Peptides against a protein of PDB entry 4Z5W. Designs and how they scored, part 7

Target 1, 305 residues: chain A of PDB entry 4Z5W
Amino acid sequence: IPDVFLELNKLWYFSAQSNLFNGEMPRSLSNSRSISLLSLRNNTLSGQIYLNCSAMTNLTSLDLASNSFSGSIPSNLPNCLRLKTINFAKIKFIAQIPESFKNFQSLTSLSFSNSSIQNISSALEILQHCQNLKTLVLTLNFQKEELPSVPSLQFKNLKVLIIASCQLRGTVPQWLSNSPSLQLLDLSWNQLSGTIPPWLGSLNSLFYLDLSNNTFIGEIPHSLTSLQSLVSKENAVEEPSPDFPFFKKKNTNAGGLQYNQPSSFPPMIDLSYNSLNGSIWPEFGDLRQLHVLNLKNNNLSGNIP

## One batch from the design tools (peptide; made by RFdiffusion4, then SolubleMPNN)

Design b1_p29_6_s1
Fold by OpenDDE base, seed 3:
Structure b1_p29_6_s1 (fold): chain B 305 residues (1-305), chain A 29 residues (1-29)
Amino acid sequence: as target 1 above (305 residues)
Amino acid sequence: SEEELKKKREELEKKLEEEIKKAEELALK
């Protein structure tokens, strides 16, 4: 990428995704005062990620996913006071989350999917201080670590949590009960054990639950048949954040951009590939908004209701 | 296969990231 961004003092959006760009990020781009949205995803960019947060005062979104960047996660990113969304998926850091991320109050969405991140306990302990964090994607990291169950962990505003394919050990963590706005939970393709906790059914906004491909035992919690978001459309408690296209707000007002993009995530319960026993609850029939119920490859018995 | 499921997950995550990005592009209009 040429180092010409100093002249582009009105450049608000730069997208150069899915090209063949190599080398380092241009220094003029890392110092841009005008850029709000930066996407360089799916290139062959390399070197250390450096952003001059003191210059980049308008930066709100950063997508560097699927590049050949190396080294540490940039510890100065919390100094980008308007930076809301970070996508670092498929960047092989081989690193821990920086302690400085405790101060990342502007952060709303973070993806490190398949980024060779280490120490899930430290990562969650740090990220719980991000009070505006709504989306957290940590899939394909923390290989064979233990998912911390520390009850003091608190993600009050968390809407989406995806920590899949980590071979994580432990149980469904009790601290998730402190996330009442949780809409999507994916903990699939781990080595999680124990029973599925009944308090999951108290997450009134939860419409997508994937616990598949674990080692869960016991009965399916009857409380899952009472997931309010799957029973009725009207009782979705919190107005979906406008930041998430997943919510069919029927804007009855004719002129609004109908973000009727179908949510990429259908209403789903996937408990497949576990060691669950007992019966399928007939009250799953009350989940009128449910599109996918997957219970295959368990030890379930009795009649299909 | 495990490889097919891993690929399908990476596609879902990519789709989530694209949807988040679209939401941001519109919150700025």
Scores: peptide ipSAE 0.023, ipTM 0.642, DockQ to the pose 0.043; fails the geometry check
Fold by OpenDDE base, seed 1:
Structure b1_p29_6_s1 (fold): chain B 305 residues (1-305), chain A 29 residues (1-29)
Amino acid sequence: as target 1 above (305 residues)
Amino acid sequence: SEEELKKKREELEKKLEEEIKKAEELALK
């Protein structure tokens, strides 16, 4: 990418995604005062990620996913005081989350999916201090680590948590009960054990649950038949108002199927590929908003309701 | 089979990429 961003002093949005760009990120881009949205995803960019946060005062979203960046996670990112969204998926850092992320109060969405992140205990201990964090994706990291169950962990504003395919040991962590706004939970493809906790059915906003491909035992908690978001339409995901001015809610008053643009996720419970026993609760029939119920490859018995 | 595990992992990675992208789109909305 050419180093010409100094002349582009009115550039608000730069997207060069899904190209064949190589080399380092241009220094003029790392110092841009005007850029709010930066996407360089799906390229072959390399070197260290460096952003001059003192210059990049308008930066609100950063997508560098699927690049060949190396080295440490930039510890200065919390100094980008307007930075809300970070996508660092598929960047092989081989690192821990920086301690400086405790101060990342602007952060609302973070993805490190498949980024060779290490030390899940430190990562969660750091990220719990991000008071505005709503979306956290940590899939394909922390290989064979133990998922911390420390009840003091608090993600009060968390709506989306995805920590799949880590081969994590431990149990469903009780600290998730401190996240009453949780809408989506994916802990699939781990080595999580014990029983599925009944308090999971108290998460009234939870419409998507994936616990598949674990080592869970015991009965399916009856409380899952009472998930309020799956019983009634009234708890339909309030799509957070787009902070981005370009997502005009197309009020397509097209008189047909009001695709109330469903959450791009179908309402789902996946408990497949575990060691669960007992019966399928007939009261799953009360989950009128449920699109997918997957209970296959368990030790369930009795009648199918 | 190891091949079924690999295929399921690839399908899962693809689904997770779509899910991540969708979760990001939901977080950006």
Scores: peptide ipSAE 0.030, ipTM 0.648, DockQ to the pose 0.155
Fold by OpenDDE base, seed 5:
Structure b1_p29_6_s1 (fold): chain B 305 residues (1-305), chain A 29 residues (1-29)
Amino acid sequence: as target 1 above (305 residues)
Amino acid sequence: SEEELKKKREELEKKLEEEIKKAEELALK
């Protein structure tokens, strides 16, 4: 990418995704005062990620995913006072989350999917201080670590948590009960054990639950048959914050066919590939909004309702 | 299977990329 962004003083959006760009990010780009949205995803960009947050005062979204960047996670990103969304998926940092992220009050969405992030305990301890954090994706990190079950962890505004494919040990953490706005939980493809906790059924906004491919035992919690988001349509999923269009049911007030654009995440309960026993609750029939119930590859018995 | 894992990871990453893209498109309006 050429180093010409100093001349582009009106450039608000720069997207050069899914190209063959190599080398380092231009210095003029990392000093751009005008850029609000920067996407360089799916390239071969390399070197250290450096952003001059004192210059980049308009930066709101940063997507550098699927690049060959190296070195540390930029500890100065919290100084980008308008930066809401970060996608660092598939960047191999081999690092911990910087302690400076405790101060990242503008942060609403963070992805480190497949970024060789280490120390899940430190990561969650840091990120709980991000009061505006709504979406957290940590898939394919923390290999064989223990998922912390520290009751003091609080993600009050968390709507989406994805920590799949980490081979994580432990249980479903009690601190998730402190996230009443949780809409999507994916803890699939771990080594999580114990029982599925009944308090998951109290998460009134939870419409997508994936606990598949773990080592869960015991019965399916009956409380999952009372997941309010899956029982009634009238629980309008709180308008996903305007920053996350995931679940904006466009209330097209116009009487035209509601093309339910298939949500990228259908209402789902996936408990497949566990060691769950007991019966399938007939009251799963009350989940009138449920699109996918996957209970395959368990030790379930009795009648199918 | 490892292949099911790979497909699910690819699907999840794709969904995430699609939703980030939608967020970007929404911020442009």
Scores: peptide ipSAE 0.026, ipTM 0.666, DockQ to the pose 0.079
Fold by OpenDDE base, seed 4:
Structure b1_p29_6_s1 (fold): chain B 305 residues (1-305), chain A 29 residues (1-29)
Amino acid sequence: as target 1 above (305 residues)
Amino acid sequence: SEEELKKKREELEKKLEEEIKKAEELALK
């Protein structure tokens, strides 16, 4: 990419995604005062990620995903006072989340999917201080670590948590009960054990639950049959902020509640590939908004309701 | 299987990338 962005003092959006760009990110781009949205996703860009946050005062979104960047996660990103969304998926950092991210008050969405991030305990301890954090994606990191169950962890505004395919050990963490706005939980493809906790059914906004491919035992909590977001259409799952990646406004012309369902995430309960026992609750029939119920490959018995 | 795991991971990553892209497109409007 040419180093010509100094002259582009009115450039608000720069997207050069899905090209064949190589080399380092241009220094003039890293110093742009005008850019609000920067997407360089799916290129072959290399070197260290450096952004001059003192210059980049308008930066609100950063997508550098699927590039050949190396080194540490830029510790100065919290100094980008308007930076809300970060996508660093598929960048191989081999690093921990910087301690400076405790101060990242502008952060609303963070993805490190498949980024070789280490130390999930430190990551969650840091990120809980991000008071505006709504979306957290940490899939394909923390290989064989233990998912911390520390009850003091608090993600008060969390709407989406995806920590799939990490081979994580532990149980469904009690600290998730402190996230009443949680809409999507994916902890699939781990080594999580114990029982599925009943308090999951108290998450009134939860419409997508994937706990598949774990080692969960015991019965399916009856409280999952009372998930309010799946029972009635009247509980408008609060339109996640327009900054929320998963919600497409369906233009329903008729004055019906626009269920901003993520087109990619139908209302779902997936508990498949566990060691769950007992019966299927007939009250799953009350989940009128449920599109997918996947209970396959368990030790369930009794009648199919 | 490891292949089914890989495929499901690829599908999830693809869905996530599509949703992030849609969010960016919505934030631009």
Scores: peptide ipSAE 0.028, ipTM 0.692, DockQ to the pose 0.082

Design b1_p29_6_s2
Fold by OpenDDE base, seed 3:
Structure b1_p29_6_s2 (fold): chain B 305 residues (1-305), chain A 29 residues (1-29)
Amino acid sequence: as target 1 above (305 residues)
Amino acid sequence: SSEELKKKFEELEKKLEEEIEQQKLLELS
C-alpha cells in the first residue's frame, strides 16, 4: 500500500480488503485524522500493528483480520477514543490482552478468533472493564487452559460470547449469569465438564446456545424449555440490537423477494456430543421460535416427545 | 454515520460467522 494518505485529509473510509497488499501498514494511514473505517482484511500485511491514536481521532472500526501481522497487541488502542469495533481474527500474535484494555470504554466488538491469544483468565479480567463490550469472539485461542469461574467477573452488556474450539477445561461459569442481555453463547468444542446450569434458562434474550462437543453430564436443565426468546417473539423484550445482523427484522415491506438469507445464527440449542442423560423434556415443544434442537450423541433415554 | 458503522459491523459479524462456520467445517473434515 503506498504511503499517500497524508494528502487524503477527507478520506473517512478506506477498504482495501481481499487484495495482495504486502509489507507494513503505511505510516500516513496510521496517522490519518479523517479515517473512521479502516479495513485491510485478507491481505499479506506484516510487521507490528501501529496506530497513532492521538492522530486517528475519527477511527471507529478497525478490521485487520487475516493478515501476517506479528508481535504484541497494540496497547495504545484504548487511546483511540471512538474505536468501537476491532477484528484481529487470524492474526497470530502469540500474546496476552494488554492491561490497557481495561480503559477501552469505546469498545463494543472484539474478535481475536484464531489469533494465538494466551491467558484467558487475564483476558476476561481485563475485558470485563470494557463497559460497552457487546460482542466478544475468542474462538481458537487459550488452548487447554481453564475457563475461569470467578464470580466477580462481570460483562453487563455482553450480547455475544463465542469461545469455541479452545479445548478449555472447567464448567459453565457462574459469572455469565451476570450478563442478562446475552443473546448468543457458543462454548462448543471444549473440554467443559459438570452439569449444564439451570440459570442458563433465565437468560431471557438467549436464542442461540451451543454447548456441543464437551463433556457435560447430568440431565438437560428443564429451565431451557422456558427460554423467553425462544417461547415467544412478543416476550423478546429488547428488539435484537439493530447492530446484530442475526435478526434481520422481517422487512414487512410487501413486494420484495425476502431474501431470507438464512440467519447464520438461527435460533438454536445444540447440546450434541456430550454425556447428558435423562429424558427429552416435552416442553421443548413450547419453544415455538426454535429452529434447531440438536441433542444427538448423548446418553438420553425414554420417549421422544 | 452510525448507520454506516452498523452496516460494517453487520458485515464484520457476517464474516466472523462465515469464518467460524468454515473452521467448524474444516474440523469436521
Scores: peptide ipSAE 0.033, ipTM 0.604, DockQ to the pose 0.029
Fold by OpenDDE base, seed 1:
Structure b1_p29_6_s2 (fold): chain B 305 residues (1-305), chain A 29 residues (1-29)
Amino acid sequence: as target 1 above (305 residues)
Amino acid sequence: SSEELKKKFEELEKKLEEEIEQQKLLELS
């Protein structure tokens, strides 16, 4: 990418996604005062990620995913006072989350999917201080670590939590009960054990639950048959925060072709590939908004309702 | 399989990226 962004003092959006760009990020881009949205995903960019946050005062979104960046996670990112969204998926950092992220109050969405992040306990302890954090994606990290169950962890505004394919040990953490706005939970493809906790059914906004490919035992909690977001259509219309329109409001009033833009995440309960026993609750029939119920490859018995 | 797992997460990442991109477009409007 050429180093010409100094002259582009009116540039608000720069997208150079899915190209063949290599080398380092241009210094003029890392110092742009005008840029709000920066996306360089799906390139071959390399070197250390450096952003001059004192210059980049308008930066609101950063997408550097699927690049060949190396080195440390930029500890100065919290100084980008308007930065809300970060996508660092598929960047191999081999690092811990910086302690400076405790101060990242502008942060609403963070992805480190498949970024070789280490120390889940430290990561969650740091990120709980991000009061505006709504979306957290940490898939394919923390290999064989223990998922912390510390009840003091609090993600009050969390809507989306994905920590899948980490081979994590432990149980479903009770601290998730402190996230009443949780809409999507994926803890699939771990080594989580114990029973599925009944309090999951109290998460009234939860429409997508993936606990598949774990070592859960016992019965399916009956409380999952009362997930309010899956029972009634009216409660599913809580306006997705403008930050993640997972629920595209079916514009019921526009008489045009309702492009049912498929919600990227259908209403789903996946408990497959566990060691769950007992019966399938007939009251799963009350979940009229449920699109996918996957209970395969368990020790369930009795009649299919 | 390891391939099914990889595919599932690639699809999940793609869906998340699409959702983030739609958010950005809504912030532009």
Scores: peptide ipSAE 0.184, ipTM 0.779, DockQ to the pose 0.076
Fold by OpenDDE base, seed 2:
Structure b1_p29_6_s2 (fold): chain B 305 residues (1-305), chain A 29 residues (1-29)
Amino acid sequence: as target 1 above (305 residues)
Amino acid sequence: SSEELKKKFEELEKKLEEEIEQQKLLELS
């Protein structure tokens, strides 16, 4: 990428995604005062990620995903006082989350999917201090670590948590009950054990639950049949996370074509590929908003209601 | 299988990428 961004003093959005750009990020880009949205995803950019946060005062979104960046996670990112969204998916850091992220008050969305992040305990301990954090994606990290169950962990504003395919051990952590706004939980493809906790059914905004491909035992909690977001449309939190509209608002445009834009995440309960026993609750029939109920490959018995 | 696992997560990553891109478009409008 040419180092010409000094002349582009009115550039608000720069997207150069899905190209063949190599080398380092241009220094003029790392010092741009005008850029709000920066996307360089799906290139072959390399070197250390460096942003001059004192210059980049308008930066709100950073997408560097699927690049060949190396080294540490930039510890100065919390100094980018307007930076809300970060996508570092598929960047192989082989690192821990920086302690400086405790101060990342502007952060609303963070993805480190498949970024070779280590130490889930430290990561969650740090990120719980991000009071505005709504979306957290940590898939394909923390290989064979233990999911911490520390009751003091608190993600008050968390709406989306995806920690899939980490081979994590442990149980469904009680600290998730401190996230009453949780809409999407994916803990699939781990080695989680114990019972599915009944308090999951108290998460009134939870519309997407994937606990598939674990080692859960016992009965399906009857409380899952009372998930308010799946019972009624009114409790379907119509507020798309402004940061991740996983709920595409039905365009209630007056013209009768309800283009149900297919949500990438339909209302779902997936408990498949576990060791769950007991019956399928007839009250799953009350979940009128549920699109997918997947209970296959368990030890369930009795009648299908 | 390891391939089914990989495919599932590639699909999940793609969905997340699509949602992030839609958000950026909404911030531009």
Scores: peptide ipSAE 0.180, ipTM 0.777, DockQ to the pose 0.079
Fold by OpenDDE base, seed 4:
Structure b1_p29_6_s2 (fold): chain B 305 residues (1-305), chain A 29 residues (1-29)
Amino acid sequence: as target 1 above (305 residues)
Amino acid sequence: SSEELKKKFEELEKKLEEEIEQQKLLELS
């Protein structure tokens, strides 16, 4: 990418995604005062990620995913006072979350999917201080670590948590009960054990639950048949902040065919590939908004309702 | 299997990428 962004003092949006760009990020781009949205995803960009947060005062969204960047996670990102959304998926950092992220009050969405992040305990202890954090994606990190169960962990505003495919040990952590706005939970493809906790059914906004491919035992909690978001449309999740499209765009525009594009995350309960026993609750029939119920490859018995 | 894990991961990443792209489109509107 050419180093010409100094002259582009009115450039608000720059997308160069899905190209063949190589080398380092241009220094003029890292110093842009005008850019609000920056996307360089799916390139071959390399070197260290450096952003001059004192210059980049308008930066709100950063997508550098699927690049060949290396080194540490930029510890100065919390100094980008308007930065809300970060996508660092598929960047191989081999690093821990910086301690400075405790101060990242502007942060609403963070993805480190498949980024070789280490130390889930430290990561969650740091990120719980991000009071505006609504979306957290940590899939394919923390390989074979233990998922912290520390009850003091608190993600008050968390709407989306995806920590799949980490081979994580432990149980479904009680601290998730402190996230009453949780709408999507994916803890699939781990080594999580114990019982599925009944308090999951108290998460009134939870419409997508994937606990598949774990080692859960015991009965399916009856409280899952009472998930309010799946029972009625009236309790349809308040549109999360437009900051995460997991929600049905009610196209309030009067005239157009509302193609309900099937959300990439339909209303779902997936408990497949566990060691769950007991019966299927007939009250799953009350979940009128549920699109997918997957209970396959368990030790369930009795009648199918 | 390792291949099933890989496929599930690829599907999840694809879904996440689709959602992130929809978000960017919303932020531009």
Scores: peptide ipSAE 0.197, ipTM 0.788, DockQ to the pose 0.114; fails the geometry check

